# Peptides against a protein of PDB entry 1Y0J, part 13

Target 1, 39 residues: chain A of PDB entry 1Y0J
Amino acid sequence: EARECVNCGATATPLWRRDRTGHYLCNACGLYHKMNGQN

## One batch from the design tools (peptide; made by RFdiffusion4, then SolubleMPNN)

Design b1_p12_1_s3 (from b1_p12_1, 4 letters changed)
Fold by OpenDDE base, seed 2:
Formats: sequence, C-alpha cells, structure tokens
Structure b1_p12_1_s3 (fold): chain B 39 residues (1-39), chain A 12 residues (1-12)
Amino acid sequence: as target 1 above (39 residues)
Amino acid sequence: SKEEIEKIREAL
C-alpha cells in the first residue's frame, strides 16, 4: 500500500511527518501545519 | 495556503 499525505495527496517525500491525530503528512505540509497550527 | 506550501516545498 502506498502512503499519501492527507493534506496534498503526495505519495513521495524526503521525510514523512504526522499531525496531532496521527495522520501522515509530507515534509512540506507537516512543516506548514507546525508553523500555522493547522492547514 | 496551497501557494505557501508550494513555496515551502520548493525551498526544501
């Protein structure tokens, strides 16, 4: 099964991150969420 | 936010 970012749908990233509820985010979206608290 | 995320992605 292919993992995908719950925010943008990307299936490839240099580093997988997770939000507060455990959903996977690509590196960019994860950093954005971290900076702004959410999308 | 989409544009901001793209900028982050491009910078990394």
Scores: peptide ipSAE 0.448, ipTM 0.830, DockQ to the pose 0.860
Fold by OpenDDE base, seed 5:
Structure b1_p12_1_s3 (fold): chain B 39 residues (1-39), chain A 12 residues (1-12)
Amino acid sequence: as target 1 above (39 residues)
Amino acid sequence: SKEEIEKIREAL
């Protein structure tokens, strides 16, 4: 099994992040969502 | 958007 970013599907990232509800996001998507609230 | 996310990914 492999962890995936719930936004873009990436399976590798320099830093795994989590949104407010605990979903895993890659570093880039996590930062994007934090800054813009969009995907 | 996917494109903007990729831009962020490239910048990091």
Scores: peptide ipSAE 0.064, ipTM 0.618, DockQ to the pose 0.809
Fold by OpenDDE base, seed 1:
Structure b1_p12_1_s3 (fold): chain B 39 residues (1-39), chain A 12 residues (1-12)
Amino acid sequence: as target 1 above (39 residues)
Amino acid sequence: SKEEIEKIREAL
């Protein structure tokens, strides 16, 4: 099993995050989404 | 944007 960020496709990150719908995001994309409220 | 995400990645 390999997890991928649904936003950028990264397979490695210091911290996996999830958006409000449950999709996995790498730390960077998760923070981006939090900062901008969307992709 | 991709660029903004890249900036975040580089800063981490």
Scores: peptide ipSAE 0.066, ipTM 0.619, DockQ to the pose 0.865
Fold by OpenDDE base, seed 4:
Structure b1_p12_1_s3 (fold): chain B 39 residues (1-39), chain A 12 residues (1-12)
Amino acid sequence: as target 1 above (39 residues)
Amino acid sequence: SKEEIEKIREAL
């Protein structure tokens, strides 16, 4: 089981986040999505 | 967006 950011494909991150639909995002992508609503 | 994400990553 290798978790992967659905946006950039990263498999490692200081903090895993999730979008509104439950998909996993790395910390950076998650913060970006939160601020802009999309990638 | 890729560049902006990289900037966020670098800032952290």
Scores: peptide ipSAE 0.447, ipTM 0.829, DockQ to the pose 0.825

Design b1_p12_1_s4 (from b1_p12_1, 5 letters changed)
Fold by OpenDDE base, seed 1:
Structure b1_p12_1_s4 (fold): chain B 39 residues (1-39), chain A 12 residues (1-12)
Amino acid sequence: as target 1 above (39 residues)
Amino acid sequence: AMEEIEKIREEL
């Protein structure tokens, strides 16, 4: 099984992040969420 | 906004 970013679908990233509900986000999507809130 | 996310990805 491979992890996948719930926002963009990426399966590889320098750093996995997690949203408020615990779902995985790639580094870029996670940073976007932190700066702008929910997308 | 996927466009903004791609900008973030390119900066890292």
Scores: peptide ipSAE 0.557, ipTM 0.859, DockQ to the pose 0.850
Fold by OpenDDE base, seed 2:
Structure b1_p12_1_s4 (fold): chain B 39 residues (1-39), chain A 12 residues (1-12)
Amino acid sequence: as target 1 above (39 residues)
Amino acid sequence: AMEEIEKIREEL
């Protein structure tokens, strides 16, 4: 039950982010979502 | 898109 990015499944990242509903995203996926509004 | 995310990951 390790934490996983809900977009790419990564289990390690320099910085965990969250989407608008509180799901965890890795740094890269979080930045992409922030820039584009979705995956 | 996963390709764009991969580019972001490589830049970090």
Scores: peptide ipSAE 0.559, ipTM 0.858, DockQ to the pose 0.847
Fold by OpenDDE base, seed 3:
Structure b1_p12_1_s4 (fold): chain B 39 residues (1-39), chain A 12 residues (1-12)
Amino acid sequence: as target 1 above (39 residues)
Amino acid sequence: AMEEIEKIREEL
């Protein structure tokens, strides 16, 4: 049940985000992806 | 770019 950011592997974040295909990203990685499309 | 991500993380 331990969720992980598919980009950086973080298991904790102030806000979970999801990429276009539904994979979980931590807040920071999610924001980076929104800004740049991918990491 | 993990370096840029860390900057974002620090800003939040």
Scores: peptide ipSAE 0.557, ipTM 0.857, DockQ to the pose 0.834
Fold by OpenDDE base, seed 5:
Structure b1_p12_1_s4 (fold): chain B 39 residues (1-39), chain A 12 residues (1-12)
Amino acid sequence: as target 1 above (39 residues)
Amino acid sequence: AMEEIEKIREEL
């Protein structure tokens, strides 16, 4: 029951982020989503 | 895109 990034499946990250609907993203995926609005 | 995500990850 470990938290994981909904995009890449990573279970560890320097900073957990959340998308607009509240799903957890790792730092890198979150930044990518923020910039591009795409997976 | 995973390739672009990896670029971001490398820059952090």
Scores: peptide ipSAE 0.556, ipTM 0.858, DockQ to the pose 0.814

Design b1_p12_2_s1 (from b1_p12_2, 8 letters changed)
Fold by OpenDDE base, seed 2:
Formats: structure tokens, sequence, C-alpha cells
Structure b1_p12_2_s1 (fold): chain B 39 residues (1-39), chain A 12 residues (1-12)
């Protein structure tokens, strides 16, 4: 596996998330994106 | 969704 957060570039996270367009985000960036609609 | 999060967790 070679997954990477499209926002911060992290390659490891407790939980991978995806934005509404399908891009992978680490947990932290994903939560921020969900709550604010921004990276 | 909780279901999607579960799937992503299992895929890691």
Amino acid sequence: as target 1 above (39 residues)
Amino acid sequence: SPEHERLLRLAQ
C-alpha cells in the first residue's frame, strides 16, 4: 500500500477518510474537511 | 458515514 493524504501528504493515520470527490485524507485532515468544507 | 469509515479502517 502507498496511500497518501492529498492535503498534508501523511502516509499513516489511525483512520483513512475520503472527501466528497473521493480523495483520500488522513483522519485529521478529513475531519477538518468534513466540518469546514476545506483542507 | 459510519459504514464507509469501517470499510476504510479495514482496508488499512
Scores: peptide ipSAE 0.059, ipTM 0.594, DockQ to the pose 0.045
Fold by OpenDDE base, seed 4:
Structure b1_p12_2_s1 (fold): chain B 39 residues (1-39), chain A 12 residues (1-12)
Amino acid sequence: as target 1 above (39 residues)
Amino acid sequence: SPEHERLLRLAQ
């Protein structure tokens, strides 16, 4: 698999996250999304 | 969800 953050396109991150609809986000984008409700 | 996040950590 070649997982990518749906927001920034990163292919590597210390922690993969998922948004409420199941899209994969890198740790940074996932935290931003969680705190602000958007990427 | 917290449970999903835990599963993702374990899978890495």
Scores: peptide ipSAE 0.058, ipTM 0.594, DockQ to the pose 0.044
Fold by OpenDDE base, seed 5:
Structure b1_p12_2_s1 (fold): chain B 39 residues (1-39), chain A 12 residues (1-12)
Amino acid sequence: as target 1 above (39 residues)
Amino acid sequence: SPEHERLLRLAQ
């Protein structure tokens, strides 16, 4: 089944991550959120 | 957050 990054909508990424609420994020968005204290 | 730092390698 398909998965999407809740931040950018990407459907593929080298590494799926999740935020503190359990939402899926692509690798890039996950790292960005983490750096900004949002993950 | 620390709770979600684990990389989801199994979900690839």
Scores: peptide ipSAE 0.083, ipTM 0.640, DockQ to the pose 0.047; fails the geometry check
Fold by OpenDDE base, seed 3:
Structure b1_p12_2_s1 (fold): chain B 39 residues (1-39), chain A 12 residues (1-12)
Amino acid sequence: as target 1 above (39 residues)
Amino acid sequence: SPEHERLLRLAQ
C-alpha cells in the first residue's frame, strides 16, 4: 500500500478516511474535515 | 458517512 493523505502527505495513520469526493485522508485530517467541513 | 467510516476500519 502506497497511500498518502491528500492534505498533509502522511503515509501512515491509525485509520484511513476519505472525503466526500473520494480523496484519502489520514485519521487526523479526516476528522478535522468532518467536523469543520474543510481540511 | 457512518457506513463509510465502518467499512474503512474493516479494510485497514
Scores: peptide ipSAE 0.061, ipTM 0.598, DockQ to the pose 0.045

Design b1_p12_2_s2 (from b1_p12_2, 6 letters changed)
Fold by OpenDDE base, seed 4:
Formats: C-alpha cells, sequence, structure tokens
Structure b1_p12_2_s2 (fold): chain B 39 residues (1-39), chain A 12 residues (1-12)
C-alpha cells in the first residue's frame, strides 16, 4: 500500500489523517488543514 | 485502512 499525503507528497508519517473528503494527509498537513481549513 | 478508526481516536 503506497500511501501519499495529498498536500505535501510525504509517504511516511507517524499518524495518517484524512480530510473531509477522505484524502490522506500526513500528520503535519492534517493538523494544518484542521487549523486553517485549507492546504 | 483497518487502523483508521483507531488513529482517529488518537488524533483527536
Amino acid sequence: as target 1 above (39 residues)
Amino acid sequence: DPRYEELLELAK
């Protein structure tokens, strides 16, 4: 399973997150999205 | 991902 963050392209992260549409985000980008509501 | 629900709990 080759997963990739849709925002930064990272393929590894301590915690995979998902946006409201179901796209995978690395932990850092997921937190950014949550706090700012955008990429 | 079978761990999704578990990760959601940890990521709250």
Scores: peptide ipSAE 0.027, ipTM 0.516, DockQ to the pose 0.055
Fold by OpenDDE base, seed 3:
Structure b1_p12_2_s2 (fold): chain B 39 residues (1-39), chain A 12 residues (1-12)
Amino acid sequence: as target 1 above (39 residues)
Amino acid sequence: DPRYEELLELAK
């Protein structure tokens, strides 16, 4: 199984992050959500 | 998840 960002669907990223519920996010989406008060 | 917050700060 290939990992993918739950926000944008990307399958590759410089750094995998995870939201509060454990879902994987690419680096960009993880930062975006943090800045916008999400996850 | 404490690591998550730390990583976010480092990646800014």
Scores: peptide ipSAE 0.040, ipTM 0.494, DockQ to the pose 0.061
Fold by OpenDDE base, seed 1:
Structure b1_p12_2_s2 (fold): chain B 39 residues (1-39), chain A 12 residues (1-12)
Amino acid sequence: as target 1 above (39 residues)
Amino acid sequence: DPRYEELLELAK
């Protein structure tokens, strides 16, 4: 199965992020949450 | 969302 961002569901991103628990987040969503102070 | 805390740190 294709990897997807746990926030937006995107299946492609220039940079995948993954925390210690294994959740995947696309680069855009990671930056969006950073800018808005949401997590 | 606390689930994204570590991801946000990695996204810096």
Scores: peptide ipSAE 0.059, ipTM 0.540, DockQ to the pose 0.071; fails the geometry check
Fold by OpenDDE base, seed 5:
Structure b1_p12_2_s2 (fold): chain B 39 residues (1-39), chain A 12 residues (1-12)
Amino acid sequence: as target 1 above (39 residues)
Amino acid sequence: DPRYEELLELAK
């Protein structure tokens, strides 16, 4: 029901990130994956 | 993960 990060399951974040497909990541997970070259 | 592709771009 509540929005959650598809990576870590967090339900709150300083900045929600969302792509055109509608998948949500918390700010931290989005940056983490960028740093590690993971997808 | 294909789900993260555009999110990585947004995170730049």
Scores: peptide ipSAE 0.055, ipTM 0.534, DockQ to the pose 0.071; fails the geometry check

Design b1_p12_2_s3 (from b1_p12_2, 8 letters changed)
Fold by OpenDDE base, seed 2:
Structure b1_p12_2_s3 (fold): chain B 39 residues (1-39), chain A 12 residues (1-12)
Amino acid sequence: as target 1 above (39 residues)
Amino acid sequence: SPEHERLLELAQ
């Protein structure tokens, strides 16, 4: 599982998420983006 | 994200 969060660059997360266009986000960034629409 | 502010800055 070699990937990076497109938002913060993290390489490890409890759960990988993806935005609507398929980019990978760590769990925290994914949730934050979902809730606030920002970094 | 406030939680990753430092990482976000360093990732630029």
Scores: peptide ipSAE 0.045, ipTM 0.547, DockQ to the pose 0.149; fails the geometry check
Fold by OpenDDE base, seed 1:
Structure b1_p12_2_s3 (fold): chain B 39 residues (1-39), chain A 12 residues (1-12)
Amino acid sequence: as target 1 above (39 residues)
Amino acid sequence: SPEHERLLELAQ
């Protein structure tokens, strides 16, 4: 049981985020997607 | 999305 960011593969992050389809993103990738209208 | 942001807030 090891979660990883579907975008960059990171396995550790201060905050796990999720995309529109429920896949996990690390905080950094999640914020990038959010700010660019992809979340 | 607003609902995802709300989920994140509740999870913290």
Scores: peptide ipSAE 0.045, ipTM 0.543, DockQ to the pose 0.047
Fold by OpenDDE base, seed 4:
Structure b1_p12_2_s3 (fold): chain B 39 residues (1-39), chain A 12 residues (1-12)
Amino acid sequence: as target 1 above (39 residues)
Amino acid sequence: SPEHERLLELAQ
Protein backbone atom coordinates (compact mmCIF):
# COMPACT_ATOMS: atom_id res chain seq x y z
CA GLU B 1 0.00 0.00 0.00
CA ALA B 2 1.34 3.39 -1.07
CA ARG B 3 -1.49 5.45 0.40
CA GLU B 4 -0.83 8.36 2.76
CA CYS B 5 -3.06 10.17 5.25
CA VAL B 6 -3.48 13.76 4.06
CA ASN B 7 -3.59 14.98 7.66
CA CYS B 8 -0.72 13.25 9.47
CA GLY B 9 1.20 11.56 6.67
CA ALA B 10 0.78 8.07 8.06
CA THR B 11 1.20 5.32 5.49
CA ALA B 12 -0.39 2.55 7.53
CA THR B 13 -3.69 2.21 9.37
CA PRO B 14 -6.06 -0.66 10.11
CA LEU B 15 -8.89 1.31 8.48
CA TRP B 16 -8.60 3.96 5.80
CA ARG B 17 -11.24 6.65 5.66
CA ARG B 18 -12.16 8.97 2.83
CA ASP B 19 -13.57 12.45 3.34
CA ARG B 20 -16.37 14.02 1.33
CA THR B 21 -13.92 15.27 -1.30
CA GLY B 22 -12.21 11.92 -1.65
CA HIS B 23 -9.04 12.57 0.34
CA TYR B 24 -7.63 9.66 2.31
CA LEU B 25 -7.31 9.83 6.09
CA CYS B 26 -6.01 7.23 8.51
CA ASN B 27 -8.59 5.91 10.96
CA ALA B 28 -7.43 8.12 13.82
CA CYS B 29 -7.44 11.34 11.83
CA GLY B 30 -10.75 10.52 10.21
CA LEU B 31 -12.37 9.97 13.58
CA TYR B 32 -10.79 13.09 15.04
CA HIS B 33 -12.12 15.19 12.18
CA LYS B 34 -15.55 13.67 12.58
CA MET B 35 -15.71 14.25 16.32
CA ASN B 36 -14.11 17.69 16.45
CA GLY B 37 -14.54 19.16 13.00
CA GLN B 38 -10.84 20.01 12.86
CA ASN B 39 -7.36 18.55 12.58
CA SER A 1 -20.21 8.42 9.46
CA PRO A 2 -22.05 9.85 6.47
CA GLU A 3 -19.14 12.24 5.90
CA HIS A 4 -16.40 9.62 5.65
CA GLU A 5 -16.30 6.37 3.75
CA ARG A 6 -14.30 3.51 5.23
CA LEU A 7 -11.99 0.96 3.68
CA LEU A 8 -10.37 -1.87 5.59
CA GLU A 9 -6.66 -1.82 4.87
CA LEU A 10 -5.54 -4.90 2.99
CA ALA A 11 -2.12 -6.48 3.37
CA GLN A 12 -0.53 -5.40 0.13
Scores: peptide ipSAE 0.077, ipTM 0.598, DockQ to the pose 0.046
Fold by OpenDDE base, seed 5:
Structure b1_p12_2_s3 (fold): chain B 39 residues (1-39), chain A 12 residues (1-12)
Amino acid sequence: as target 1 above (39 residues)
Amino acid sequence: SPEHERLLELAQ
């Protein structure tokens, strides 16, 4: 299986992140969600 | 979450 960002579907990123419910996010989406109080 | 971020960063 291949990991992918649950927000944008990206399969590669400089840094994988995870939200509070355990979903994987690419670095960009993870930072965006964090800034908006969603991660 | 800070915990998940830290763990994933250490795993890189």
Scores: peptide ipSAE 0.059, ipTM 0.567, DockQ to the pose 0.048

Design b1_p12_2_s4 (from b1_p12_2, 8 letters changed)
Fold by OpenDDE base, seed 3:
Structure b1_p12_2_s4 (fold): chain B 39 residues (1-39), chain A 12 residues (1-12)
Amino acid sequence: as target 1 above (39 residues)
Amino acid sequence: DPKHQELLEKAL
């Protein structure tokens, strides 16, 4: 199956993360959101 | 909220 980062659209990442609402984020975007208090 | 982060390692 395929998935995309809801933030940047990336389809591949070493580690998929999910935001507080359950949407998938690539590792980079997930960390960015976390650090900025968005998750 | 980091406590609600779900992490999934990329599978083969």
Scores: peptide ipSAE 0.064, ipTM 0.538, DockQ to the pose 0.047; fails the geometry check
Fold by OpenDDE base, seed 4:
Structure b1_p12_2_s4 (fold): chain B 39 residues (1-39), chain A 12 residues (1-12)
Amino acid sequence: as target 1 above (39 residues)
Amino acid sequence: DPKHQELLEKAL
């Protein structure tokens, strides 16, 4: 996909996540942000 | 934030 995680730059992930402002995060970064209250 | 997380499965 022509998509990149705004946190780590990954271009592939089994599950894309999108934060409240619309930024795309890979699954790992999305979960990390969620656990730390950033998403 | 759970209320604002949108999840998209990667298409095959």
Scores: peptide ipSAE 0.072, ipTM 0.543, DockQ to the pose 0.047; fails the geometry check
Fold by OpenDDE base, seed 5:
Structure b1_p12_2_s4 (fold): chain B 39 residues (1-39), chain A 12 residues (1-12)
Amino acid sequence: as target 1 above (39 residues)
Amino acid sequence: DPKHQELLEKAL
């Protein structure tokens, strides 16, 4: 299997981020969610 | 949402 961003489905990113519940987010989505108070 | 997120740098 391959890791995927739970927000956009990307399978590659410079930095994998993980939210408080353990979901993987690509760097871009992780930052976006953080900025908007999401996850 | 989480103030501190776990970061995993892509392996080069």
Scores: peptide ipSAE 0.072, ipTM 0.546, DockQ to the pose 0.048; fails the geometry check
Fold by OpenDDE base, seed 1:
Structure b1_p12_2_s4 (fold): chain B 39 residues (1-39), chain A 12 residues (1-12)
Amino acid sequence: as target 1 above (39 residues)
Amino acid sequence: DPKHQELLEKAL
């Protein structure tokens, strides 16, 4: 049951996020995508 | 899209 960020491969993060297609992103990658209009 | 964003907090 190990989750992984689809962008950077991180397996641990304070907050998991999901992109528009439901794939998991770590907090940092999720925020980056959101701020750049890619999520 | 905020409407489709799922956030899961991992507490220590």
Scores: peptide ipSAE 0.061, ipTM 0.532, DockQ to the pose 0.046

Design b1_p12_3_s1 (from b1_p12_3, 12 letters changed)
Fold by OpenDDE base, seed 4:
Structure b1_p12_3_s1 (fold): chain B 39 residues (1-39), chain A 12 residues (1-12)
Amino acid sequence: as target 1 above (39 residues)
Amino acid sequence: DEEQRRRELEEQ
């Protein structure tokens, strides 16, 4: 399978996350969004 | 919880 972070375009990460609208984020971007109240 | 359900281990 293939997946891409909607924020940075990364295709590999130790943990995939999803934002509140269902879009995939890599772990780093997911944590950033969480810190800023977006995920 | 909801946040846990939004996480997945990489399968690629």
Scores: peptide ipSAE 0.083, ipTM 0.590, DockQ to the pose 0.000
Fold by OpenDDE base, seed 5:
Structure b1_p12_3_s1 (fold): chain B 39 residues (1-39), chain A 12 residues (1-12)
Amino acid sequence: as target 1 above (39 residues)
Amino acid sequence: DEEQRRRELEEQ
């Protein structure tokens, strides 16, 4: 399916992640959220 | 979480 990172709009990533609300994030943004708790 | 990462990779 066509997934998109809710933070940066990336449509491809080596690893999809999901935030506490269930939104999809690319690996980079997911790690950023995990470490900072926000966009 | 290892399981969540696995699920997300599988969904791609």
Scores: peptide ipSAE 0.067, ipTM 0.577, DockQ to the pose 0.000
Fold by OpenDDE base, seed 1:
Structure b1_p12_3_s1 (fold): chain B 39 residues (1-39), chain A 12 residues (1-12)
Amino acid sequence: as target 1 above (39 residues)
Amino acid sequence: DEEQRRRELEEQ
């Protein structure tokens, strides 16, 4: 069970982020979601 | 559904 981004499936990232419900996002997707007001 | 998504994540 390797951690993966729930948005893009990436398994490696310089910084793991989490959405408001605790789901892991890679740095890029986390920033994208933040910009678009998602999770 | 966020809860369903959470359950799927927990199974990985």
Scores: peptide ipSAE 0.057, ipTM 0.509, DockQ to the pose 0.000
Fold by OpenDDE base, seed 2:
Structure b1_p12_3_s1 (fold): chain B 39 residues (1-39), chain A 12 residues (1-12)
Amino acid sequence: as target 1 above (39 residues)
Amino acid sequence: DEEQRRRELEEQ
């Protein structure tokens, strides 16, 4: 199964997250968005 | 907030 972060394109992460629209984010980008108010 | 609840372990 191929998955990639919609923000940075990473294909591997210790924890996959999803944004409000259901798109996948790697752990780092998910947290980055959270820290910057992007959720 | 809702984004943070939507998470899962690495699957590849």
Scores: peptide ipSAE 0.101, ipTM 0.607, DockQ to the pose 0.000; fails the geometry check

Design b1_p12_3_s2 (from b1_p12_3, 12 letters changed)
Fold by OpenDDE base, seed 1:
Structure b1_p12_3_s2 (fold): chain B 39 residues (1-39), chain A 12 residues (1-12)
Amino acid sequence: as target 1 above (39 residues)
Amino acid sequence: EEEEEEERRRRE
């Protein structure tokens, strides 16, 4: 398993999240997208 | 199931 954040390419994060399309985001990018609703 | 757990973690 080599999960990567689809936004920043990070391979490690304290918490994996997913966007509305089901793609994995690191915690930081996931929170950013959640709060702003923008890619 | 993984989505439901992730939703829970997102709300924490």
Scores: peptide ipSAE 0.064, ipTM 0.602, DockQ to the pose 0.000
Fold by OpenDDE base, seed 4:
Structure b1_p12_3_s2 (fold): chain B 39 residues (1-39), chain A 12 residues (1-12)
Amino acid sequence: as target 1 above (39 residues)
Amino acid sequence: EEEEEEERRRRE
């Protein structure tokens, strides 16, 4: 199965993260989302 | 279940 970052569409990342609603984010987008509360 | 547990251990 394939996973995709809901923010940038990346299909590969060193570390998958999830937002507060359970959507998958790549590491970079997940860190940005965490630091800013949103994308 | 394994995925949910791994995600819970990660600091987000």
Scores: peptide ipSAE 0.068, ipTM 0.608, DockQ to the pose 0.000
Fold by OpenDDE base, seed 5:
Structure b1_p12_3_s2 (fold): chain B 39 residues (1-39), chain A 12 residues (1-12)
Amino acid sequence: as target 1 above (39 residues)
Amino acid sequence: EEEEEEERRRRE
């Protein structure tokens, strides 16, 4: 299976994260969402 | 296990 970031579509990241709904985010998008309270 | 360690690293 090919995982991709639901926010930016990146298929590679140093660390996969998840949003509050369980969707996969790349490290950058996951940190951005966490810091800004966005999902 | 490995999943708990990943989650701990994600919280940091």
Scores: peptide ipSAE 0.052, ipTM 0.574, DockQ to the pose 0.000
Fold by OpenDDE base, seed 2:
Structure b1_p12_3_s2 (fold): chain B 39 residues (1-39), chain A 12 residues (1-12)
Amino acid sequence: as target 1 above (39 residues)
Amino acid sequence: EEEEEEERRRRE
């Protein structure tokens, strides 16, 4: 599988997350979005 | 159903 974080463009992460719209986020950006109410 | 559970886990 080839995917990238829609926020930072990272192609590798310890844990892939998804935002509410289904976009892939790296672990760090996913946590950041969750905490800040983004996507 | 597995995708929904995986998505739930990834949102936690």
Scores: peptide ipSAE 0.061, ipTM 0.589, DockQ to the pose 0.000

Design b1_p12_3_s3 (from b1_p12_3, 12 letters changed)
Fold by OpenDDE base, seed 1:
Structure b1_p12_3_s3 (fold): chain B 39 residues (1-39), chain A 12 residues (1-12)
Amino acid sequence: as target 1 above (39 residues)
Amino acid sequence: EEEERRRQLEEE
């Protein structure tokens, strides 16, 4: 399955996360959003 | 949060 992080454009990551609207985020961007009260 | 807990992580 091919997908892309909506924040940084990465196409590969150890774990895919999703924001509140269902968009995919790589693990790093997902954690960054969580740290800043997002997603 | 309940919303965060509801979101599932997926493997690549």
Scores: peptide ipSAE 0.070, ipTM 0.546, DockQ to the pose 0.000
Fold by OpenDDE base, seed 4:
Structure b1_p12_3_s3 (fold): chain B 39 residues (1-39), chain A 12 residues (1-12)
Amino acid sequence: as target 1 above (39 residues)
Amino acid sequence: EEEERRRQLEEE
């Protein structure tokens, strides 16, 4: 897997998430988006 | 939301 967080560019995370459009987010950015109603 | 949450989570 050569995955990258579309928000911060991280290539490693304990848990990958995806936004509503299917783009990958690291766990931290995914939680941030969720908290701010973006994901 | 739980189903949506599960769909958006994936272990590295």
Scores: peptide ipSAE 0.065, ipTM 0.546, DockQ to the pose 0.000
Fold by OpenDDE base, seed 5:
Structure b1_p12_3_s3 (fold): chain B 39 residues (1-39), chain A 12 residues (1-12)
Amino acid sequence: as target 1 above (39 residues)
Amino acid sequence: EEEERRRQLEEE
């Protein structure tokens, strides 16, 4: 419940995402990683 | 990319 984005440290986001290794990303960082092929 | 295509989304 007290989740943090592993990229930017944000603790709140409209939607939580995960990278390929299962780490949580906020929506913005998740999209960034996706667009850059980092996931 | 396959896992990205499925884009794991979760609620808070």
Scores: peptide ipSAE 0.079, ipTM 0.558, DockQ to the pose 0.000; fails the geometry check
Fold by OpenDDE base, seed 3:
Structure b1_p12_3_s3 (fold): chain B 39 residues (1-39), chain A 12 residues (1-12)
Amino acid sequence: as target 1 above (39 residues)
Amino acid sequence: EEEERRRQLEEE
């Protein structure tokens, strides 16, 4: 399906992740958030 | 929160 990363606006990624409130993040941004303490 | 984050992964 179609979705956007709430951080960078990307519409395609190998793996979609979600933040604690359920917003979608692309793999890169999800990992970035993880690295910066947003798990 | 890594375990919870892992559960939230979805393929394309």
Scores: peptide ipSAE 0.075, ipTM 0.563, DockQ to the pose 0.000; fails the geometry check

Design b1_p12_3_s4 (from b1_p12_3, 12 letters changed)
Fold by OpenDDE base, seed 2:
Structure b1_p12_3_s4 (fold): chain B 39 residues (1-39), chain A 12 residues (1-12)
Amino acid sequence: as target 1 above (39 residues)
Amino acid sequence: EEEERRRQEEEE
């Protein structure tokens, strides 16, 4: 299972998130999007 | 929305 954050290209994170289109985000990018109401 | 959020999260 190899995945990459579609926002920053990170390949490792303690928690993978998904955007509303199903693309993977690392925890940091997912939280950033959540805080800004973009995910 | 919280249940949908949890379903989109996977622990590595």
Scores: peptide ipSAE 0.086, ipTM 0.605, DockQ to the pose 0.000
Fold by OpenDDE base, seed 4:
Structure b1_p12_3_s4 (fold): chain B 39 residues (1-39), chain A 12 residues (1-12)
Amino acid sequence: as target 1 above (39 residues)
Amino acid sequence: EEEERRRQEEEE
């Protein structure tokens, strides 16, 4: 299935993450959000 | 958070 990072638009990542509202983030954006909150 | 991570990996 197709998935897209809601922060950067990436369609491929070594690990998909989700934000607190259930939106998909790539690994890099997910880690950034975890450290800094929403962006 | 670990359980949620595992669910996200299985959905990939």
Scores: peptide ipSAE 0.084, ipTM 0.618, DockQ to the pose 0.000
Fold by OpenDDE base, seed 5:
Structure b1_p12_3_s4 (fold): chain B 39 residues (1-39), chain A 12 residues (1-12)
Amino acid sequence: as target 1 above (39 residues)
Amino acid sequence: EEEERRRQEEEE
């Protein structure tokens, strides 16, 4: 399946994550959002 | 937040 990070538009990542609303984030964006309280 | 930390999905 074609997946895309809702934050940066990346289509490939070592690990897909989700935000609180269930949208897909790449590993980097997911970690960044979590650490900054903007999940 | 803890659930999000544990959420891991490999690219299919």
Scores: peptide ipSAE 0.098, ipTM 0.626, DockQ to the pose 0.000; fails the geometry check
Fold by OpenDDE base, seed 3:
Structure b1_p12_3_s4 (fold): chain B 39 residues (1-39), chain A 12 residues (1-12)
Amino acid sequence: as target 1 above (39 residues)
Amino acid sequence: EEEERRRQEEEE
């Protein structure tokens, strides 16, 4: 299935992550959000 | 936070 990062719009990543509300983030954005207290 | 760190989903 197709998935898209809600932060950057990337459709490919080595690892899909989710934010606290279940929105998909690419690995890079998921880590970025985590570092900034958003994930 | 640790549970979120362990949350991962493979691309289908």
Scores: peptide ipSAE 0.090, ipTM 0.614, DockQ to the pose 0.000

